Peptides against a protein of PDB entry 3JWR. Designs and how they scored, part 78

Target 1, 323 residues: chain A of PDB entry 3JWR
Amino acid sequence: TRELQSLAAAVVPSAQTLKITDFSFSDFELSDLETALCTIRMFTDLNLVQNFQMKHEVLCRWILSVKKNYRKNVAYHNWRHAFNTAQCMFAALKAGKIQNKLTDLEILALLIAALSHDLDHRGVNNSYIQRSEHPLAQLYCHSIMEHHHFDQCLMILNSPGNQILSGLSIEEYKTTLKIIKQAILATDLALYIKRRGEFFELIRKNQFNLEDPHQKELFLAMLMTACDLSAITKPWPIQQRIAELVATEFFDQGDRERKELNIEPTDLMNREKKNKIPSMQVGFIDAICLQLYEALTHVSEDCFPLLDGCRKNRQKWQALAEQ
Target 2, 298 residues: chain A of PDB entry 3JWR as posed
Amino acid sequence: TRELQSLAAAVVPSAQTLKITDFSFSDFELSDLETALCTIRMFTDLNLVQNFQMKHEVLCRWILSVKKNYRKNVAYHNWRHAFNTAQCMFAALKAGKIQNKLTDLEILALLIAALSHDLDHRGVNNSYIQRSEHPLAQLYCHSIMEHHHFDQCLMILNSPGNQILSGLSIEEYKTTLKIIKQAILATDLALYIKRRGEFFELIRKNQFNLEDPHQKELFLAMLMTACDLSAITKPWPIQQRIAELVATEFWEQGDQVGFIDFVCTQLYEALTHVSEDCFPLLDGCRKNRQKWQALAEQ

## One batch from the design tools (peptide; aimed at target 1 S127)

Design b2_p25_4_s4 (made by RFdiffusion4, then SolubleMPNN; from b2_p25_4, 17 letters changed)
Fold by OpenDDE base, seed 5:
Structure b2_p25_4_s4 (fold): chain B 323 residues (1-323), chain A 25 residues (1-25)
Amino acid sequence: as target 1 above (323 residues)
Amino acid sequence: DAAARLEEFLRELLGLHYVERAKEE
């Protein structure tokens, strides 16, 4: 395609030029092409292209395929969200210095997972999928959409001309897919809530050890969540804008809940409760975000900008909630 | 009560998904 040709032929700017190592990164001003270029740079600078002998054209096609399999009519859970998740992963690996704590396969898996973790998202949560009796709810009881996201990821990875993992050995391939699956599934906040206590306790007791396979898996899950939620850490103008996108999507779901399911939506999904957004954001930060970024910062102090951003935005939302 | 409010918020955020059981793939 013309798009593929353009991408494959383009000079990929440096990470510095693209500012993709910055935790404060924003994609708002980037074209789709530029987001793809950023993605190429992430793979390159993490040595994934070289270490796993990725063909440039195949990587380009894969990126475009991933992008194509996000819906454009979804306000928040679209390609830009996935891209921002991946960018945060990249920043955490580089600027946050987590790269040196992980294997190349783990890094490969995390980056693929970050880009893929919300593939074909429909703008509704698992609760809606379940209550609407969607066919996917027949296959999976928990983490319904996350399983679907992984299925989509696997489909793309196995599609002709998109096989960026073709340079891996059989064992490496299996390992990578396992990690990808675990990472995507980990983005289910329900699973995060179930598992985070173990992680926090390990940190609190100073017993956290990445050499332990179980703890490694746990850490990767927490890292994925940290990147998935990283919008909450962005500079206030960016955070506020993203929060509006999230609210838009949630309210769209609420509208559908009324129309299609004949139920009153929760406050989070209720357009009529727009005035509660600031207080809900504070609640979200306190309940979900702060401890995670504190723990992550404990693992790597260079991740502090994420924690700092989260704290600053809490203050901003709190101020609005008090009005 | 802050703890109660937190729990309520989590229930609202996670919805029915919070109580779901694993199924075979």
Scores: peptide ipSAE 0.047, ipTM 0.701, DockQ to the pose 0.154
OpenDDE base, seeds 1, 2, 3, 4: peptide ipSAE 0.031, 0.059, 0.040, 0.040; ipTM 0.691, 0.711, 0.705, 0.699; seeds 2, 3 fail the geometry check

Design b2_p25_5 (made by RFdiffusion4)
Pose (drawn by RFdiffusion4):
Structure b2_p25_5 (pose): chain A 298 residues (1-255, 281-323), chain P 25 residues (1-25)
Amino acid sequence: as target 2 above (298 residues)
Amino acid sequence: SKVTYWLERSDITDLEEWIEYEEAT
C-alpha cells in the first residue's frame, strides 16, 4: 500500500531517459519501482492515458497488481518477462513505427495484453499440466495456460480501483476485451505454429495488407509472439543471461540454434517485410544464432 | 527407454505432443 503511495507520486521520466525506445534495452539494472514507472511512461506516450481518461491513481494500482500477480519463485516467467515483452511491444509501435498503422483501441489492447500474457505462470508448459492432469486442464480445453493468464488479467481489471478501462464506452470496452483475449491466446506457441504458415505466404506473395480486417488480426497474433520471445533478439550478454533463466525453469520442470531456426528467424524476417524499422529484431536474432552455433561446436 | 525419452525432451518435442493433443481433441 505504501508502494502505491511512493509510486503514485514519483515523476515519470521521459522515454528518452528510460531508453525504452530501444530494441536493445535491458532491465537487469532497474529496480522494481523503475519498471512500473516505465510502464506508466508507456501508457502515457502511447496517448492511452489521455484518450481513455485514466486516472493516475487507478493505473498505478492496476500496474502494481499485475506486478504482484507474477510469481517470484518462478525462474523466467516472472514480472520482468511481462515487462520486457511490453517494452518490446512499445518499442515496436514507436521506433518500429506501427502505431501509425492501427487504432487506439488496438494499441491499448496490445499493451494490456503484453503485460498480462503470462499472469500466475507457475513455471511449467501447457504440455506438462495436460500430462499431469492438473485441474486447470480439466477446466480449459486448448491453450490452457493462456486461457488462465486471461482469466487473471480480467479478474484484475474488474478489481476495484483497477478499472483502468472504466472510461470506455460499453461498446469500446466490449471489443477491447475481445482483442485482449485474442492477443493473450496468440502467445500459445501452438497457435503461432498452426497459424504462421498462412501469414508467411501473404508476405511471401507480396499480398499481405493490413487494411484487410482478418489479415490484420492475424498479424496481431504474430506481433504478440514476436514480443513474447523478443528476448532472443537481445545483445549477446543479455541473451546469454536470460537464456540462463529459461534454462533453469525448464530443468526444474524436467525434474537453442534449432529453436531459433524453427521458431524465430522465420518470424522476425516476416515482421521486417511488414515494417523495415523492425529489422533490429531480425539483426539481433541471427546475431545470437551465430554465437550459439559457434558454442554448439564448442 | 524411459531414460532416453527423458534425455530427448525439448521444447519442440513438447510442442509437437501438445499439437497432437489439440488435433485429437

Design b2_p25_5_s1 (made by RFdiffusion4, then SolubleMPNN; from b2_p25_5, 18 letters changed)
Fold by OpenDDE base, seed 1:
Structure b2_p25_5_s1 (fold): chain B 323 residues (1-323), chain A 25 residues (1-25)
Amino acid sequence: as target 1 above (323 residues)
Amino acid sequence: SAAEALAALSGLSLLAELLAREEAE
């Protein structure tokens, strides 16, 4: 395609030029092509292209395929969300120095998972899918959408001309897919809530050890969630704009719940309760985000900007809630 | 419970997902 030709022929700017190592990164000013270039740079600077012998054209095609399989009519859970999740992962790995704690296969899997974790998202949550008796709800009992996202990821990885993992051994391939699956499934916040206590307790007791396979898996799950929620850590103007996108998508779901399911939406998804957004954001930060970024910072102090950003945004949302 | 705390604060959507999971088990 013309798009592929343009991407494959383009000079990829440095990570410094693209600012993709910054935790304060914003994609608002970037074109779709530039987001793809950023993605190439992430793979390159993490040595994934070299170490796993990725062909440039195949990588370009894969990136474009992933981007294409996000829906454009979804306000938040679109390509830009996936891209920002991956960028946060990249920043955490590089600037946060988590790269030094992980294997190349784990890094490869995390980056693929971050980009793929919401593939074909429909702008509705698992609860909606279940209540609407969608066919997907018949296939999976738990983490319905996350299983679907992984299925989409696998489909793309196995598509002709998109096989970025072709340079891996059979064992490496199996390992990578396992980690990708676990990472994508970990983005289900229900699973996060279930598992985070173990992680926090290990940190609190100073017993956290990445050499333990179980704890490694747990850490990768927490890291995925931290990147998935990283919008909450961004500079305030960016945070506000992203929060508006999230609200838009949630309100769209609420509207559909009224129309299609004949139910009253929750406050979070109720368009008529916009005034509650600030207080809900404070609650979300307190209940979900703060402890996670605190724990992550304990694992790597260089991830402090995420925690600091989260704290600053809590203050901003609290100030709005008090008005 | 963590679910109740989440519901009280902002996590009604997440709570719904948790409840759905429990019902599916």
Scores: peptide ipSAE 0.024, ipTM 0.615, DockQ to the pose 0.147
OpenDDE base, seeds 2, 3, 4, 5: peptide ipSAE 0.023, 0.021, 0.028, 0.026; ipTM 0.604, 0.601, 0.632, 0.637; seeds 2, 3, 4, 5 fail the geometry check

Design b2_p25_5_s2 (made by RFdiffusion4, then SolubleMPNN; from b2_p25_5, 18 letters changed)
Fold by OpenDDE base, seed 5:
Structure b2_p25_5_s2 (fold): chain B 323 residues (1-323), chain A 25 residues (1-25)
Amino acid sequence: as target 1 above (323 residues)
Amino acid sequence: SAAAAAAALSGLSMLAELLAREEAE
């Protein structure tokens, strides 16, 4: 395609030029082509292209395929969200110095998972899918959408001309897919809530050890969540804009809940209760975000900008909640 | 299925669910 030809022939700017190592990164001013170029740079600078002998054209096609399989009519859970998740992963690996703690296969899996974790997202949560009796709810009992996202990821990886994993051995391929699946499933916030206590306890007791396979898996799950939620850590103007996108999507779901399911939406998804957004954001930060970024910072102190950003945004939201 | 998917894909959605549970208790 013309798009593929343009991407494959384009000069890929440095990570410094693209600012993709910055935790404060914003994609708002980037074209779709530039987001794809950033993605190529992430794969290259993480040595994934070299280590796994990826063909440039195949990588370009894969990126475009992933982008194409996000819906444009979804306010938040679109390509830009996936791209920002991957950028945060890249920043955590590089600037946060987590790269040195992981294997190349783990890094490969995490980056693929970050880009793929919300493929074909419909702008509604698992609860809506279940209550609407969607066919997907019949296939999966738990983490319905996350299983679907993984299925979409696998479909793309196996599509002609998109096989970026073709350079892997059979064992490496199996391992990579396992980690991708686990990472995508970990973005189900319900699973995060279930598992985070174990992670926090290990950190608290100074017993956290990445050489333990179980603890490694747990850490990868926590890292995925940290990147998925990283919008809450962004500089205030960026955070506020992203919060508006999230609210838009939630309100759209709430409107559909009223129309299609004949139910009253929760406050979070109720367009009439916009005034509660600041207090809900404070609650979200306190209940979900702060402990995670604190724990991540304990694993790697260079991840502090995520924690600092989260704290600063809490103050901003609290100030708005008091008005 | 034995398990109801009460999972929200967004932090805010999960918070809403948590808050709803607290209000119901």
Scores: peptide ipSAE 0.024, ipTM 0.600, DockQ to the pose 0.136
OpenDDE base, seeds 1, 2, 3, 4: peptide ipSAE 0.023, 0.009, 0.023, 0.023; ipTM 0.648, 0.500, 0.647, 0.645; seeds 1, 3, 4 fail the geometry check

Design b2_p25_5_s3 (made by RFdiffusion4, then SolubleMPNN; from b2_p25_5, 16 letters changed)
Fold by OpenDDE base, seed 3:
Structure b2_p25_5_s3 (fold): chain B 323 residues (1-323), chain A 25 residues (1-25)
Amino acid sequence: as target 1 above (323 residues)
Amino acid sequence: SEAARRAARSGLSELAELLEWEEAR
């Protein structure tokens, strides 16, 4: 395609030029081509291209395939969300120095997972999928959409001309897919809530050890969530804009819940409760975000900008909630 | 706040309850 030709022939700017090492990164001004260039740079600078012998054209095609398999009519859970998740992962690995704590296979898996974690997202949560009796709800009992996202990820990875993992041994391939699956499934916030207590307790007791395979898996899950939710850490103007996208998608779901399911949506999904957004954001930060970024910062102090951004945005939302 | 975090862990947050409910189904 013309898009592939353009991408494959383009000079990939440095991570510094692209600012993809910054926790404050914004994609708002970037074209789709530029987001793809950023993604190439992430793979390159994490040594994934070299270490796993990725062909440039195959990587380009894979990136474009991943991008294509996000829906454009979904307000938030689209390619830009996946791209921002991956960028936060890249920043956490580089600027946050988490790269030094992980294997190359784990890094590979996390980056692929970050880009793929919401593939073919429909703009509705698992609860809606279940309540609507969607066919996917018959395939999976829990984390319905996350299983679907992984299935989509696997489909793309195995598609002709998209096989970025072809340079891996069979064992490396199996390991990578296992980690990708775990990482994508970890983006189910229900699973995060279930598992986070163990992580926080290990940190609190100073018993956290990445050499323990179980704790490693737990950390990767927490890191995925931290990147997935990283919009909450962004500079205030960026945070506000992303919060509007999230609200738009949630309200669209709520509208569908009313129309299609004849149910009253929760306040989070209720367009009529838009005035509650600031207080709900404070609640979300307190309930979900703060402890995670605190714990992550304890694992690597260089991740502090995420925590600091989250705290600053909490203050901003609180001020709005008091008006 | 620490109180809000405790409430969430205890299932007293609406968001946490919703998410836990989704997992339980």
Scores: peptide ipSAE 0.017, ipTM 0.574, DockQ to the pose 0.083
OpenDDE base, seeds 1, 2, 4, 5: peptide ipSAE 0.018, 0.018, 0.016, 0.017; ipTM 0.615, 0.590, 0.556, 0.569; seeds 1, 2, 5 fail the geometry check

Design b2_p25_5_s4 (made by RFdiffusion4, then SolubleMPNN; from b2_p25_5, 18 letters changed)
Fold by OpenDDE base, seed 1:
Structure b2_p25_5_s4 (fold): chain B 323 residues (1-323), chain A 25 residues (1-25)
Amino acid sequence: as target 1 above (323 residues)
Amino acid sequence: SAAAALAALSGLSMLAELLAREEAE
C-alpha cells in the first residue's frame, strides 16, 4: 500500500527528537505516520529489531496492521490509546530503567502486548458485552474482551507479511506468546484488583524478587496496568483532554445501555452526571492508581515521575470536586 | 456509593464493569 511504502521509506527520528522517553509525552500533535515512526523507534532502541532479526518492511506492515485493527469510531480505546500505552512502556523501560530487570523476550512481549492489548475494542466494557448477549460472551466467561484482543493480536502476528516473530526459535516464540497472552489478559482491571494485593504485600515485606518466575509474571501484569492507566500521570492539560475522551466513550456506552438494553447507566457512564467526574477521578486515583505507582517506584525509583504526576492530578481533581 | 467512588474516567472501561459489579452486590 501507499501508506506502507511511505512508512518504510521514511527516516525514523531519534527517540530524543520524538521525546518518546519522556513520561510527560503527548501524542496530540502527532500524525498517524509519526505515531508509526515512534513505534519503529521503540522497537529499534529496545534492540528488538536487531536481536530478533526483524525485517524493516515486516515491522512496518505489522505496525500498520495493528493500527488498522483499532476502530476509528471509538473515542478512547483506539490506536492512540494503544500507542500511548506502548510509549509509557518504552519510557518505563528506558527512563524508568526497568529494561535492565527484564529479558529481551519479556521486553518484546510487553511492547507487542501494549500495542495490541485493546485490538478491535468496541467502546464498551465486558459487562455490556455480557448483558447484550454478544457472541463473544459465549466464547469466554471472564475477561471476554481481553481474550478477544489477544485473539486479534495472534491473528495479526500470523498474517502473511506481518510475522515480526519469524526470527525467533520455536522456544522463544512459545515463550513470547505466553507472555503476550498473560500481559493482555492482565489489562483486565478485575484481574489487577484480584492480584495487586500480593504484589503490594511483597513490596511491603521487602520480599519482592524478580528472579522468582511467579513474581516476575506478577510484576509484568502490574507494569502493564501501570502503562495502561498512565493517562492519569500526564501533565494536567493532557490529563483533562484524555479524561474527556474517556468520558465521551463511557457516555456513549451509557446511551447504548439506555437504548439497546433498557438499563439506567451507572454514574460513570451517565452523561447527565458530568458534575461527578472530578470526585470519581479522585476515587479512582485513590482506589486504583496511587498504590500501583508507589509500588512501581519502589521497584524502580526512576519511575517516580509517574507517581508524581498521579499525585499532582489527584490534587487538581480534588480542587475541582470541592467547587 | 463505594463503587461509584471507584469509578474513574481515566481508566479502562473495565473499571466501569467492576464498579457495576460492586454496586450490584
Scores: peptide ipSAE 0.024, ipTM 0.626, DockQ to the pose 0.239
OpenDDE base, seeds 2, 3, 4, 5: peptide ipSAE 0.022, 0.022, 0.023, 0.016; ipTM 0.602, 0.612, 0.629, 0.556; seeds 2, 3, 4 fail the geometry check

Design b2_p25_6 (made by RFdiffusion4)
Pose (drawn by RFdiffusion4):
Structure b2_p25_6 (pose): chain A 298 residues (1-255, 281-323), chain P 25 residues (1-25)
Amino acid sequence: as target 2 above (298 residues)
Amino acid sequence: AEEEEERQKQFLETLFEEYTHEAYS
């Protein structure tokens, strides 16, 4: 509760000061309070704060709530993951220049979604909770964890003093939630795979076009995956260390080149055809693929 | 002994396949 006092009264530094405009950004050295501050700057500089009548008091409580609903004991899938995703999402809209390509309702939704896309993630994949007959698997059909991450995001938004959406017309609120649900579910790697082929062709055939309502919401799913694993596009020292965490969390459940080829370069290439200013992601991606390949040969 | 080694081998192959396909999920 004091954490709210100190936060709701601190000055939010500029985006330039926070270097959150950068695809090469890192959080290793930031404090907890600083990361919440960057998030406020994100909402502010995306005009989300002014266009949706958000009170500084409410947004702060909500951001803090999401922070405390990520598990500390979880190796990689903790708050800093949700944060590093939202920052990548933020960097994509700004420096990658996509904000000029989509509505205010969509931008708000993507940011809220990117922040909460893994809420309460217990350090285990959908495959495991299904095979271990976790009650969550009994409750949800497909995309089990991602359904849960959303059930949580919504639970928090309905919490008192957390309605950062309270300023929306009922119609606005209604469709924003629809997009948030779609965004969070799209971070299921299975859906990314079962859908990307369709998108990779519209790109390949120089046919892809945003104006098309459907082609757009497909891209929105592809954008979510693009930020969800943006960690693979980081400078080598960072990718080296964050790969260490994904490593431990996986080995805890068990108790890189093939993946990048299979999952990543394919995607970031497509994102750059859609937006050239998003190329740093593709550059950093194949750059790390280069270092992992060299290590694989010892 | 040979059977336990085979079981460990098959288990490790499954983990390596899962890592390649979904480690970041």

Design b2_p25_6_s1 (made by RFdiffusion4, then SolubleMPNN; from b2_p25_6, 21 letters changed)
Fold by OpenDDE base, seed 5:
Structure b2_p25_6_s1 (fold): chain B 323 residues (1-323), chain A 25 residues (1-25)
Amino acid sequence: as target 1 above (323 residues)
Amino acid sequence: AAAAAAAAAARAAALAQEFLTSWLS
């Protein structure tokens, strides 16, 4: 395609030029082409292209395929969200110095997972899918959408001309897919809540050890969540704008819940309760985010900007909640 | 202070549940 030709022929700017190592990164001013260029840079600078002998055209096609399989009519869970998740992963690996703690296969899997973790998201959560009796709800009982996201990821990886993993051995391929699946499933916030206690306890007791396979898996799950939620860590103007996108999507779901399911939406998804957004954001930060970024910072102190950003935004939301 | 902290914790737990059901699952 013309798009593929343009991307494949384009000069890929440095990570410094693209600012993709910054935790404060914003994609708002980037074109779709530029987001794809950023993605290429992530793969390159993480040595994934070299280590796994990826063909440039295949990588370009894969990126475009992933982007294509996000819906444009979804306010938040779109390509830009996936891209920002991957960028945060990249920043955590580089600036956060987590790269040195992981294997190349783990890094490969995490980056693919970050880009793929919300593929074909429909702008509604698992609860809506379940209550609407969607066909997907018949296939999976738990983490419905995350299973679907992984299925979409696998479909793309196996599509002609998109096989970026073709340079892997059979064992490497199996390992990579396993990690990708685990990472995508880990983005189910229900699973995060279920598992985070173990992670926090290990950190608290100074018993956390990445050489333990179980703890490694646990860490990768926590890292995925940290990147998935990283909008909450962004500089306030960026955070506020993203929060508006999230609210838009949630309100759209709430509207559909009223219309299609004949139910009253929760406050979070109720368009009539916009005034509760600041207090809900404070609650979200306290209940979900703060401990995670604290723990992550304990694993790598260079991830502090995520924690700091989260704290600063809590203050901003709290100030708004008091008005 | 303890009562306020307990109330805050309860609100946080309720919000966590709401976000769990609303955000991803």
Scores: peptide ipSAE 0.051, ipTM 0.703, DockQ to the pose 0.146
OpenDDE base, seeds 1, 2, 3, 4: peptide ipSAE 0.049, 0.038, 0.047, 0.034; ipTM 0.693, 0.679, 0.700, 0.686; seed 2 fails the geometry check

Design b2_p25_6_s2 (made by RFdiffusion4, then SolubleMPNN; from b2_p25_6, 20 letters changed)
Fold by OpenDDE base, seed 2:
Structure b2_p25_6_s2 (fold): chain B 323 residues (1-323), chain A 25 residues (1-25)
Amino acid sequence: as target 1 above (323 residues)
Amino acid sequence: AAAAAAEAAARAAELERAWLREMYS
């Protein structure tokens, strides 16, 4: 395609030029091509292209395939969300110095997972999928969409001309896929809620050890969630804009719940309750986000900008909630 | 000052509980 030719022939700017090591990064000003260039830079600077002998054209095709398999008619869970998740992962690995704590295979898996974790997202949550009796709900009891995302990820990785993992040994390939699957499944917030207590307790007791395979898996899951939710850490103008996108998607689901399922949506998905967004954001930060970024910062102090951003946005949302 | 801090903490906890109930109940 013309897009592939353009991408493959383009000079990839430095990470510094692209600002992709910044936790404050925004994609708002970037074209789709530039987001793809940023993605190439992430793979290159993490030494993944070199270490796993990725062909440039194959990587370019894979990136474009991933982007193509996000829906454009979904307000938030689209390519830009996946891209921002991956950028936060890259920043956490580089600026946050998490790279030094992980193997190359883990880093490879996390980056692929971040880009792929919401593939073919339909703009509705697992609850909606279950209540609508969608065919996917017949296959999985929990984390329905996350299983689907992984299936889509696997499909793309195995598609002709998209096999960025062809340079891996059989064992490396198996390991990578295992980690990708675990990382994508971990983005189900229901699973985060179930598992985070163990992580926080290990941190609190100063018993956290990445050399333990179970704790490593747990950390990768927490890191994925931290990147997935990283919009809450962004500078206030960026946070506000992303919150609007999230609200739009949630309200769209609420409208569908009324129309298709004949149910009253929750406040979070009810467009008539827009005035509750600030207080709901405070609740979300307190319930889900703060402890996670505190724990991540404990693992690596260089991740503090995420925690600081989250705290600052809590203050902003709280001020709005008090009006 | 201590009272104000306690009230703020209580409000935060209330919002946390409300959010969790809405999302996961």
Scores: peptide ipSAE 0.021, ipTM 0.576, DockQ to the pose 0.060
OpenDDE base, seeds 1, 3, 4, 5: peptide ipSAE 0.020, 0.021, 0.020, 0.021; ipTM 0.595, 0.598, 0.582, 0.594

Design b2_p25_6_s3 (made by RFdiffusion4, then SolubleMPNN; from b2_p25_6, 16 letters changed)
Fold by OpenDDE base, seed 5:
Structure b2_p25_6_s3 (fold): chain B 323 residues (1-323), chain A 25 residues (1-25)
Amino acid sequence: as target 1 above (323 residues)
Amino acid sequence: SEELEEELKRRLEELLREFLTRWLE
């Protein structure tokens, strides 16, 4: 395609030029081509292209395939969300110095997972999928959409011309896929809630050890969630704008719940309750976000900007809630 | 104090349950 030709022939700017190491990064001003260029730079600077002998054209095609498999009619869970998740992962690995704590295969898996974790998202949550008796709900009992996202990821990775993992040995390939699956599934907030207590307790007791395989897996899951939720850490103007996108998508679901399922949506999904957004954001930060970024910062102090951003945005939302 | 920490933990868990009900159910 012309898009592939353009991407493959383009000079990829440095990470510094693209600002992709910044925790404050915003994609709002970027074209689709530029997001793809950023993605190439992430793979390159993490040494993934060299270490796993990726062909440039194959990587370009894979990126475009991933992007294409996000829906444009979804307000928030689209390519830009996946891209921002991956960018936060990149920033955490580089600026946050998490790279030094992980193997190349883990880094490879995390980056692929971040980009792929919401593939073919339909703008509705697992509860809606279950209640609507969607065919996917018949395949999976829990983490319905996350299983679907992984299935889509696997499909793309095995598609002709998209096989960025062809340079891996069989064992490396198996390991990578295992980590990708675990990472994508970890983005189910329900699983995060289930598992985070173990992580926080290990941190609290100073027993956290990345040399332990189970703890490594746990950490990768927490890191994925931290990147997935990273919009809450962004500078206030960016955070506010993203929150509007999230609200739009949630309200769209609520409208569908009324129309299609004949149920009254919860406040989070209720367009008529938009005045509750600030207080709900405070609640979300307190219940979900703060402890995670505190724990992550404990693992690597260079991740502090994420925690700091989260705290600042809590203050902003609280101020609005008091109006 | 340990008592305060437990109270804060309890409050957080309650807030979490409320949020999850709204988000996932």
Scores: peptide ipSAE 0.023, ipTM 0.556, DockQ to the pose 0.057
OpenDDE base, seeds 1, 2, 3, 4: peptide ipSAE 0.019, 0.020, 0.020, 0.019; ipTM 0.526, 0.535, 0.506, 0.543

